# Ledger of designs, part 31: peptides against a protein of PDB entry 3HTU

Target 1, 75 residues: chain A of PDB entry 3HTU
Amino acid sequence: RRPEEWGKLIYQWVSRSGQNNSVFTLYELTNGEDTEDEEFHGLDEATLLRALQALQQEHKAEIITVSDGRGVKFF

## One batch from the design tools (peptide; made by RFdiffusion4, then SolubleMPNN)

Design b2_p15_5_s4 (from b2_p15_5, 7 letters changed)
Fold by OpenDDE base, seed 4:
Structure b2_p15_5_s4 (fold): chain B 75 residues (1-75), chain A 15 residues (1-15)
Amino acid sequence: as target 1 above (75 residues)
Amino acid sequence: MISKELLEKLLKALE
């Protein structure tokens, strides 16, 4: 899958799951309990980041980067 | 690794 395709899958999960908290660390998206049954669980961080960057270009996400890690807010 | 709590605080501060 291309990063854009991964982004689509991730955003579909966000939209369908009815999460009350739209903020995630990159780690919990691919390693967290909430996504254990999702296709993108276990996805490498580099590919995940590219997927989220694709979503960001579509104004569907905002990536937050700090010295000790990264996170994302979905819209 | 950034904590969820810290991330949320940062996001709020940016708004």
Scores: peptide ipSAE 0.183, ipTM 0.739, DockQ to the pose 0.286
Fold by OpenDDE base, seed 5:
Structure b2_p15_5_s4 (fold): chain B 75 residues (1-75), chain A 15 residues (1-15)
Amino acid sequence: as target 1 above (75 residues)
Amino acid sequence: MISKELLEKLLKALE
């Protein structure tokens, strides 16, 4: 899958999961308990970042990078 | 890595 295709799958999960919080660390998206049954669980961080960047270009996410880690907010 | 609590605070501060 291309990063854009991964982004689509991730955003579909966010939209349908009924989550109260739309803020995630990059780690919990691919390694957390809430996504264990998703196709993107275990996805490498480099590919995940490219997927989220594709969503960011579509104004569906915003990536926050700080010295001690990264996170993302979905819209 | 950044904690969930810190991430939420940072994102809220940017709004």
Scores: peptide ipSAE 0.181, ipTM 0.738, DockQ to the pose 0.285; fails the geometry check
Fold by OpenDDE base, seed 2:
Structure b2_p15_5_s4 (fold): chain B 75 residues (1-75), chain A 15 residues (1-15)
Amino acid sequence: as target 1 above (75 residues)
Amino acid sequence: MISKELLEKLLKALE
């Protein structure tokens, strides 16, 4: 899958599960309990970041990068 | 690794 395709799957989960306006660390999106049954669970962080960047271009997410980690807010 | 609490606080500060 291309990054934008992963982004689509992630955002579909966000929307269907009512997680809009929620905040996630990148780790919990792919390693957390809430996404254990999702196709993107276990996705490598580099690909995840590119997927989220695609969503950010569509104003569906905002990536927060700090010295000790990264997170994302979905809209 | 950034904590969920810290991330939420950071995002709140950006609002």
Scores: peptide ipSAE 0.184, ipTM 0.739, DockQ to the pose 0.289
Fold by OpenDDE base, seed 3:
Structure b2_p15_5_s4 (fold): chain B 75 residues (1-75), chain A 15 residues (1-15)
Amino acid sequence: as target 1 above (75 residues)
Amino acid sequence: MISKELLEKLLKALE
C-alpha cells in the first residue's frame, strides 16, 4: 500500500471508532491496544509518518514533532 | 518518548 492509502485506512478508523480523544502519539497508533484489530497495526513508523503527512495535506490531521517524540491530532 | 499527557497539552495549545 502507498502512504496515502494507509492514511485513508487510518482516517477511516478514526472516523468510525468515534474517538472522543483524537490525539495520539505515533507509537500508540500502530502499537496501542485500541488499534490491535486494524490493518495498520504494526505499520513501520516511517510509512505511518508519510501516511499522516498525506492526511495533513488534506487538513484531516496535524502532526506535532518535538525533541522527545511525535504525535498527531485528527480532525 | 513524549508522554500522552504532554502531547495533548501541546496540541491543545496549538488550537
Scores: peptide ipSAE 0.187, ipTM 0.741, DockQ to the pose 0.335; fails the geometry check

Design b2_p15_6_s1 (from b2_p15_6, 7 letters changed)
Fold by OpenDDE base, seed 4:
Structure b2_p15_6_s1 (fold): chain B 75 residues (1-75), chain A 15 residues (1-15)
Amino acid sequence: as target 1 above (75 residues)
Amino acid sequence: SADEEKVAKKLEELK
């Protein structure tokens, strides 16, 4: 899958699970309990970041960078 | 921002 395709899957989960406007760390998106049954669980961070960047371009997500790492907010 | 603080808090919890 291309990053854009991963982004689509991630956003679909966010929407269906009612997680819009929620904030996630990159880790919990791909390694957390809430996404264990999702296709993108275990996705490498590099690909995840590209997927989120694609969503960001569509104004569906905002990547948040702080001193200790990164997270994302979905819209 | 508030969202940045939320992210920071979550990251801290991972430590």
Scores: peptide ipSAE 0.593, ipTM 0.886, DockQ to the pose 0.923
Fold by OpenDDE base, seed 1:
Structure b2_p15_6_s1 (fold): chain B 75 residues (1-75), chain A 15 residues (1-15)
Amino acid sequence: as target 1 above (75 residues)
Amino acid sequence: SADEEKVAKKLEELK
């Protein structure tokens, strides 16, 4: 899958689970219990970041960088 | 920001 395709799957999960306007760490998106049944579970962080960047271009997500790591907010 | 604080808190929980 291309990063854009991963982004679509991730955003679909966010929308269907009612997580819009929620904040996640990158780790919990791909390694958390809440996404264990999702296709993107276990996705490498580099590909995840590219997927989120694609969503960010569409104003569907905002990648948040803090001193100890990164997260993302979905819209 | 508030969102940055939320991210920071979650990251701290992982430590």
Scores: peptide ipSAE 0.588, ipTM 0.885, DockQ to the pose 0.924
Fold by OpenDDE base, seed 2:
Structure b2_p15_6_s1 (fold): chain B 75 residues (1-75), chain A 15 residues (1-15)
Amino acid sequence: as target 1 above (75 residues)
Amino acid sequence: SADEEKVAKKLEELK
């Protein structure tokens, strides 16, 4: 899958689960309990980041960088 | 910001 395609799957999950405006760490998106049954569970962080960057271009997400790592907010 | 604080808090909880 292309990063844009991964982004679509991730955003679909966020929307369907009613978690818009929620904040996630990158780790919990791909390794957390809440996404264990999702296709993007286990996705490598590099590909995840590119997927989120694609969503960010569409103003559907904002990647947040802090001292100890990165997270993302979905809109 | 508030969102940055939320991310930071989540990351801290992982430690």
Scores: peptide ipSAE 0.593, ipTM 0.885, DockQ to the pose 0.926
Fold by OpenDDE base, seed 3:
Structure b2_p15_6_s1 (fold): chain B 75 residues (1-75), chain A 15 residues (1-15)
Amino acid sequence: as target 1 above (75 residues)
Amino acid sequence: SADEEKVAKKLEELK
């Protein structure tokens, strides 16, 4: 899958689960309990970041960088 | 920002 295809799957989950306007760490998106049954669970962080960057270009997500790591807000 | 603080708090919980 291409990064933008992963982004689509991730955003579909966000929308279906009612997590719009929620904030996640990158780790909990791919390794957390809430996404255990999703196709993108276990996705490598590099590919995840590119997927989120694709969503960011569509104004559907904002990647947040702090001192101890990164997260993302979905819209 | 508020969102940055939320991310920071979540990252702290992973430690």
Scores: peptide ipSAE 0.585, ipTM 0.884, DockQ to the pose 0.929

Design b2_p15_6_s2 (from b2_p15_6, 7 letters changed)
Fold by OpenDDE base, seed 1:
Structure b2_p15_6_s2 (fold): chain B 75 residues (1-75), chain A 15 residues (1-15)
Amino acid sequence: as target 1 above (75 residues)
Amino acid sequence: SEDEKIVEKKLKELK
C-alpha cells in the first residue's frame, strides 16, 4: 500500500469508530489496543508518518510535534 | 497549545 492508501484506512477507522478523542500519539495508532484488529496495526512509524502527511495535505489531520515525540489530530 | 499538551501528556504516560 502507498502512504495515501494507509492514510485512507486510518482516517476511515477514525471516522467510523466514533471515538471522542481526536488526538493520538503515533504509537497508540499502530500499537494500541483500540487498533489491534485494524490493517494498519503494527505499521512502521516512518510509513505511518507519510500516511499522516498525506492526510494533512487534505486537511484531514494535523501532525503535532512536541519535545518528546509526535502526535496527530484528526479533523 | 492544548493539543500539544494532550500529546505531551499521552507520551509521558507511555513511558
Scores: peptide ipSAE 0.667, ipTM 0.899, DockQ to the pose 0.868
Fold by OpenDDE base, seed 3:
Structure b2_p15_6_s2 (fold): chain B 75 residues (1-75), chain A 15 residues (1-15)
Amino acid sequence: as target 1 above (75 residues)
Amino acid sequence: SEDEKIVEKKLKELK
């Protein structure tokens, strides 16, 4: 799959599932409990980042970088 | 920012 295709799958999950918080760490998306049954669970972080960057280009996400790692906010 | 604080908090909880 291309990064854009991964991004589509991730955003579909975000959109169709009821989320209490639109902010995630990158770890939560690929290793968290809430995504255990999703195809993108276990996805390597490098590919995940590229997928999120594709979504960011579409203004559907914003990647947040802090001292201890990265997160993402979905719109 | 608030969003950065949320991310920092979550990352701290994972450790």
Scores: peptide ipSAE 0.667, ipTM 0.899, DockQ to the pose 0.860
Fold by OpenDDE base, seed 4:
Structure b2_p15_6_s2 (fold): chain B 75 residues (1-75), chain A 15 residues (1-15)
Amino acid sequence: as target 1 above (75 residues)
Amino acid sequence: SEDEKIVEKKLKELK
């Protein structure tokens, strides 16, 4: 899958899962318990980042960079 | 920002 295709899958999950908080660490998305059954579980961080960047270009997400790592907010 | 603080908190809890 291309990064933008992964982004689509991730965003679909976010939209349908009814999450209370739209802010996630990158680790939560690919290694968290909430995404164990998702196709993107276990996705390498490099590809994940590219997927999120694609969503960011569509204004569907915002990558948040802090001193200890990265997260993302979905819209 | 507030969202940055949320991410920082989550990362600290993870480690």
Scores: peptide ipSAE 0.668, ipTM 0.900, DockQ to the pose 0.861
Fold by OpenDDE base, seed 2:
Structure b2_p15_6_s2 (fold): chain B 75 residues (1-75), chain A 15 residues (1-15)
Amino acid sequence: as target 1 above (75 residues)
Amino acid sequence: SEDEKIVEKKLKELK
């Protein structure tokens, strides 16, 4: 899958599960309990980041960088 | 920002 395709899957989960306006660490998205049954569970961080960047271009997400790692907010 | 604080808090909890 291309980053844009992963982004679509991630955002579909965000939308259907009512997680819009929520903030996640990148770890939570790919390793968290809430996404265990999702296709993107276990996705490597590099690919995840590219997927989120694609969503960011569409104003559907904002990647947040702090001293100890990264997170993302979905809109 | 508030969102940054949330991310930092979550990251701390993971450790």
Scores: peptide ipSAE 0.670, ipTM 0.900, DockQ to the pose 0.931

Design b2_p15_6_s3 (from b2_p15_6, 4 letters changed)
Fold by OpenDDE base, seed 1:
Structure b2_p15_6_s3 (fold): chain B 75 residues (1-75), chain A 15 residues (1-15)
Amino acid sequence: as target 1 above (75 residues)
Amino acid sequence: SEDEEIVREKLEELK
């Protein structure tokens, strides 16, 4: 899958899951219990980042960078 | 920002 295709799958999960919080660390997106049944579970961080960057270009996500790592907010 | 603080707190929990 291309990064854009991964981004689509991730955003579909975000949209359908109805999560109260739309802010995630990269780790919990791919390694958390909430995504264990998703195709993108276990996705490497580099590919995940590219997928999120694709969503960011569509204004569907914002990558958040802090001193100790990165997260993402979905819109 | 508030969102940045949320990310920081979550990352701290992983340490």
Scores: peptide ipSAE 0.662, ipTM 0.896, DockQ to the pose 0.861
Fold by OpenDDE base, seed 3:
Structure b2_p15_6_s3 (fold): chain B 75 residues (1-75), chain A 15 residues (1-15)
Amino acid sequence: as target 1 above (75 residues)
Amino acid sequence: SEDEEIVREKLEELK
């Protein structure tokens, strides 16, 4: 899958589960309990980041960088 | 920002 295809799957989950306007760490998205049954569970962080960057270009997400790591807010 | 603080708190919980 291309990064934008992963982004589509992630955003579909966000929308269907009512997680819009929620903030996640990147770890939560790929390793968290709430996404265990999703195809993107276990996705490597580098690919995840590219997927989120694709969503960010569409103004559907904002990647948040802090000293201890990164997170993302979905819109 | 508020969102940055949320991310910080979540990351701290993982440690």
Scores: peptide ipSAE 0.664, ipTM 0.897, DockQ to the pose 0.933
Fold by OpenDDE base, seed 2:
Structure b2_p15_6_s3 (fold): chain B 75 residues (1-75), chain A 15 residues (1-15)
Amino acid sequence: as target 1 above (75 residues)
Amino acid sequence: SEDEEIVREKLEELK
């Protein structure tokens, strides 16, 4: 899958599960309990980041960078 | 920002 395709799957989960306006660490998205049944669970961070960047271009997400790592907010 | 603080708190919990 292309990053844009992964982004679509991730955003679909966010929307359907009512997680809009929620903040996640990148780890939570791919390794958390809430996404265990999702296709993107276990996705490598590099690919995840590209997927989120694609969503960011569509104003559907904002990647948040802090000293200890990264997170993302969905809109 | 508030969102940055939320991320920091979540990351801190993982340590």
Scores: peptide ipSAE 0.664, ipTM 0.897, DockQ to the pose 0.927
Fold by OpenDDE base, seed 4:
Structure b2_p15_6_s3 (fold): chain B 75 residues (1-75), chain A 15 residues (1-15)
Amino acid sequence: as target 1 above (75 residues)
Amino acid sequence: SEDEEIVREKLEELK
């Protein structure tokens, strides 16, 4: 899958699970309990970041960078 | 920002 395709899957999960406006660490998205049954569980961080960047271009997500790492907010 | 603080706190919990 391309990053854009991963982004679509991630956002579909966000939408159908009612997680819009929620904030996640990148780890939570791919390694958390809430996404264990999702296709993107276990996705490498580099690909995840590109997927989120694609969503960010669509104004569906905002990547948040802090000193200790990154997170994301979905809209 | 508020969202940055949320992320920061979450990351601290992972340490």
Scores: peptide ipSAE 0.664, ipTM 0.897, DockQ to the pose 0.916

Design b2_p15_6_s4 (from b2_p15_6, 8 letters changed)
Fold by OpenDDE base, seed 1:
Structure b2_p15_6_s4 (fold): chain B 75 residues (1-75), chain A 15 residues (1-15)
Amino acid sequence: as target 1 above (75 residues)
Amino acid sequence: SEDEKIVEERLKKLK
């Protein structure tokens, strides 16, 4: 899958899951219990980042960079 | 921002 295709799958999960919080660490997205049944579970961080960057271009996500890592907010 | 603080706190907890 291309990064854009991964981004689509991730955003579909975000949209359908109805999560209260739309802010995630990258680790939570790919290694958390909430995504265990999703195709993108276990996705490597580099590919995940590219997927999120694609969503960011569509204004569907914002990558958050802090001192010790990254997260993402979905819109 | 508040969102940055949330991410930072979660990352701190994971480490």
Scores: peptide ipSAE 0.646, ipTM 0.900, DockQ to the pose 0.857
Fold by OpenDDE base, seed 4:
Structure b2_p15_6_s4 (fold): chain B 75 residues (1-75), chain A 15 residues (1-15)
Amino acid sequence: as target 1 above (75 residues)
Amino acid sequence: SEDEKIVEERLKKLK
């Protein structure tokens, strides 16, 4: 899959999950319990980042960079 | 920002 395709799958999950908190660390998104049954679970961080960057271009996500790593906010 | 603080705190807990 291309990063854009991964982004689509991720955003579909976010939209359907019904979670009240749309902020994730990148680790939570691909290694967390909440995504264990999703196709993108275990996705490498480099590909994940590109996927999120694609969503960011669509204003569907904002990548958050802090001192100890990255997270993402979905819209 | 507040979202940055949330992410930062979660990252600290994961380590």
Scores: peptide ipSAE 0.646, ipTM 0.901, DockQ to the pose 0.867
Fold by OpenDDE base, seed 5:
Structure b2_p15_6_s4 (fold): chain B 75 residues (1-75), chain A 15 residues (1-15)
Amino acid sequence: as target 1 above (75 residues)
Amino acid sequence: SEDEKIVEERLKKLK
C-alpha cells in the first residue's frame, strides 16, 4: 500500500472507532490494543509517518513532536 | 501546548 492508502485506513478507524481521545502516540496507533484488529497494526514507524504526513496535507492530522518522541492529533 | 503535554505524558507512561 502507498502511504496515502495507509493514511486513509488509519483515518477511517479514527473516525469510526468512537474514541474520545483524538491524540495518540505513534506507538499507540500501531502497537496498542485498540488497533489489534486493524490492518495497520504492526505497521513500521517509517511508513506510518509517511501516512500521517499525507493526512497532514489534507488537514486531517497534525504530527506532534516533543522531546522524547512523536504523536498525532486527528481532526 | 496542551496537545504536546498530552503526547509527552503518554510517552513517559509508555516508556
Scores: peptide ipSAE 0.650, ipTM 0.901, DockQ to the pose 0.861; fails the geometry check
Fold by OpenDDE base, seed 2:
Structure b2_p15_6_s4 (fold): chain B 75 residues (1-75), chain A 15 residues (1-15)
Amino acid sequence: as target 1 above (75 residues)
Amino acid sequence: SEDEKIVEERLKKLK
């Protein structure tokens, strides 16, 4: 899958899962309990970043970089 | 920012 395709899958989960928290660490997205049944579970961080960057271009996400790692906010 | 704080706290909790 291309990064844009991964981004689509991730955003579909965000918009449909009923999650009441739209801020995630990158680890939570690919290794968390809430995404265990999703196709993008286990996705490598590099590919995940590219997927999120694609969503960012669409103003659907904002990548957050802090001292100990990265997160993302979905819109 | 508030969002950065949230991410920082989550990362701290995971590590």
Scores: peptide ipSAE 0.648, ipTM 0.900, DockQ to the pose 0.859

Design b2_p15_7_s1 (from b2_p15_7, 11 letters changed)
Fold by OpenDDE base, seed 5:
Structure b2_p15_7_s1 (fold): chain B 75 residues (1-75), chain A 15 residues (1-15)
Amino acid sequence: as target 1 above (75 residues)
Amino acid sequence: SLEELLEKAKKKAEE
């Protein structure tokens, strides 16, 4: 899958999962309990970041990068 | 910090 395709799957999960929280660390998306049954669980962080960057270009997410961590806000 | 804001945002969204 291309990063854009992963982004689509991730955003579909965010949109349909009924989650009240729209803010995640990158680790939570691919290693967290809430996504254990998703195809993107276990996705390498580099590919995840590219997927999220694709979503960011579409104004569907905002990546927050700090010196000691990263997260993403979905819209 | 942005990290602190991120953590607070997560907590707020989970309320």
Scores: peptide ipSAE 0.056, ipTM 0.648, DockQ to the pose 0.207
Fold by OpenDDE base, seed 2:
Structure b2_p15_7_s1 (fold): chain B 75 residues (1-75), chain A 15 residues (1-15)
Amino acid sequence: as target 1 above (75 residues)
Amino acid sequence: SLEELLEKAKKKAEE
């Protein structure tokens, strides 16, 4: 899958799962309990980041990157 | 830390 295809799957999960929380660390998205049954669970972080960057271009996500970690807010 | 800020943001989003 291309990064934008992964992004689509991730955003579909965010939108359709009725998640009350739309703020995640990158680790939570691919290693957390809430996504254990999703296709993108276990996705390598480099590919995840590219997927989120694609969503960011569409104003569907905002990536937060600082020296002590990374996270994302979905819109 | 970013992790702490994200956790606070999560809490706020749930309220």
Scores: peptide ipSAE 0.061, ipTM 0.651, DockQ to the pose 0.243
Fold by OpenDDE base, seed 4:
Structure b2_p15_7_s1 (fold): chain B 75 residues (1-75), chain A 15 residues (1-15)
Amino acid sequence: as target 1 above (75 residues)
Amino acid sequence: SLEELLEKAKKKAEE
C-alpha cells in the first residue's frame, strides 16, 4: 500500500469509530489497544508519518511535532 | 514530553 492508501484507512477508522478524542500519539495509532484489529496496526512509524502527511495535505489531520514527541489531530 | 502530555490529556478526556 502507498502512504496515501494507509492514510485513507486510518482516517476511515477515525471517522467511523466515534472517538472521544481527536488527538493521538503516533504510537497509539499503530501500537495501541484501540487499533489492535485494524489493518494499520503494527505499521512502521516512517510509513505512518507519510500517511498522516498525506492526510494533512487534505486538511484531514494536523501533525504535532516537537523535540520531545509527536502526535496528530484529526478533523 | 509531548507524548506524555498527550497521554495525560486522553486519560482526562476519558474520565
Scores: peptide ipSAE 0.065, ipTM 0.637, DockQ to the pose 0.181
Fold by OpenDDE base, seed 3:
Structure b2_p15_7_s1 (fold): chain B 75 residues (1-75), chain A 15 residues (1-15)
Amino acid sequence: as target 1 above (75 residues)
Amino acid sequence: SLEELLEKAKKKAEE
């Protein structure tokens, strides 16, 4: 799958599960309990970041990056 | 840390 396709799957989960306006660390999205049953669970962080960047271009997410970590807010 | 800030943000978003 392309990063854009992963982004679509991730945002589908966000929408269907009512996680809009929620904040996650990148680790939580692919390794957390909330996404254990999702296809993107276990996705490598590099591909995840590219997927989220695609969503950010569509104003569906905002990636928060500082020197001591990263996270994402979904809209 | 960012982790702590994100936890606070998560709690705020859940209000």
Scores: peptide ipSAE 0.061, ipTM 0.651, DockQ to the pose 0.257

Design b2_p15_7_s2 (from b2_p15_7, 12 letters changed)
Fold by OpenDDE base, seed 2:
Structure b2_p15_7_s2 (fold): chain B 75 residues (1-75), chain A 15 residues (1-15)
Amino acid sequence: as target 1 above (75 residues)
Amino acid sequence: SLEELLKKIKEKAEE
């Protein structure tokens, strides 16, 4: 899958799952309990980042960088 | 920790 295809799958999960919180660390998005049954679970962080960057270009996500890690806010 | 990182990210997201 291309990054934008992964982004589509991720955003579909975000929009359909009725998540109460729309902010994630990159780690919990691919390694957390909430996404265990999703196709993108276990996705390498480099590919994940590219997928989220594709969503960011569509104004569907914002990647947040702090001193000791990264996260994402979905819109 | 993960919780501390998440807290930092959420706080920054609110800015």
Scores: peptide ipSAE 0.260, ipTM 0.805, DockQ to the pose 0.819
Fold by OpenDDE base, seed 1:
Structure b2_p15_7_s2 (fold): chain B 75 residues (1-75), chain A 15 residues (1-15)
Amino acid sequence: as target 1 above (75 residues)
Amino acid sequence: SLEELLKKIKEKAEE
């Protein structure tokens, strides 16, 4: 899959799951319990980042970098 | 920790 295709799958999960909050660390998206049954579980961080960047271009996500890590906010 | 990181990210997201 291309990064933008991964992005689509990730965003579909976010939209359909009805999460209480829309902020995630990159780690919990691919390694968390909530995504264990998703195709993108276990996805490498580099590919994940590219997928999120594709969503960011569509204004569906915002990648957030702090001094001690990175996360993403979905819209 | 994860909780601490999420807190920082959410705080920055509010800006």
Scores: peptide ipSAE 0.233, ipTM 0.791, DockQ to the pose 0.784
Fold by OpenDDE base, seed 3:
Structure b2_p15_7_s2 (fold): chain B 75 residues (1-75), chain A 15 residues (1-15)
Amino acid sequence: as target 1 above (75 residues)
Amino acid sequence: SLEELLKKIKEKAEE
């Protein structure tokens, strides 16, 4: 899959799931309990980042980088 | 705001 395609799958999950908080660390998006049943679980962080960057260009996500790591907010 | 987002991410990362 291309990063854009991964982004689509991720955003579909975000949209269809009733998440209490749309803020995630990159780690928990692919390694967390909430996404264990999703195709993108276990996705390498480099590919994940490219997928999220594609979503960011569409104003569907915002990647946040802090000293402790990286996260994303979905819109 | 950006500061609020950073705070949320930081808090989430510490959980």
Scores: peptide ipSAE 0.201, ipTM 0.769, DockQ to the pose 0.132
Fold by OpenDDE base, seed 5:
Structure b2_p15_7_s2 (fold): chain B 75 residues (1-75), chain A 15 residues (1-15)
Amino acid sequence: as target 1 above (75 residues)
Amino acid sequence: SLEELLKKIKEKAEE
């Protein structure tokens, strides 16, 4: 899959899962308990970042970098 | 706000 294809799958999950908080760390998105059954679970962070950057270009996400790591907000 | 988001991300990172 291309990064933008991964982004589509991730965004579909976010939209369908009805999360109370749309802010995630990159780690929990691919390694957390909430995504264990998703195809993108275990996805390497480099590919994940490119997927999220594709979503960001579509104004569907915003990547946020802090000293402790990176996160993403979905819109 | 951005500050609120950063706080949330920091909190999640500490979990």
Scores: peptide ipSAE 0.197, ipTM 0.766, DockQ to the pose 0.133

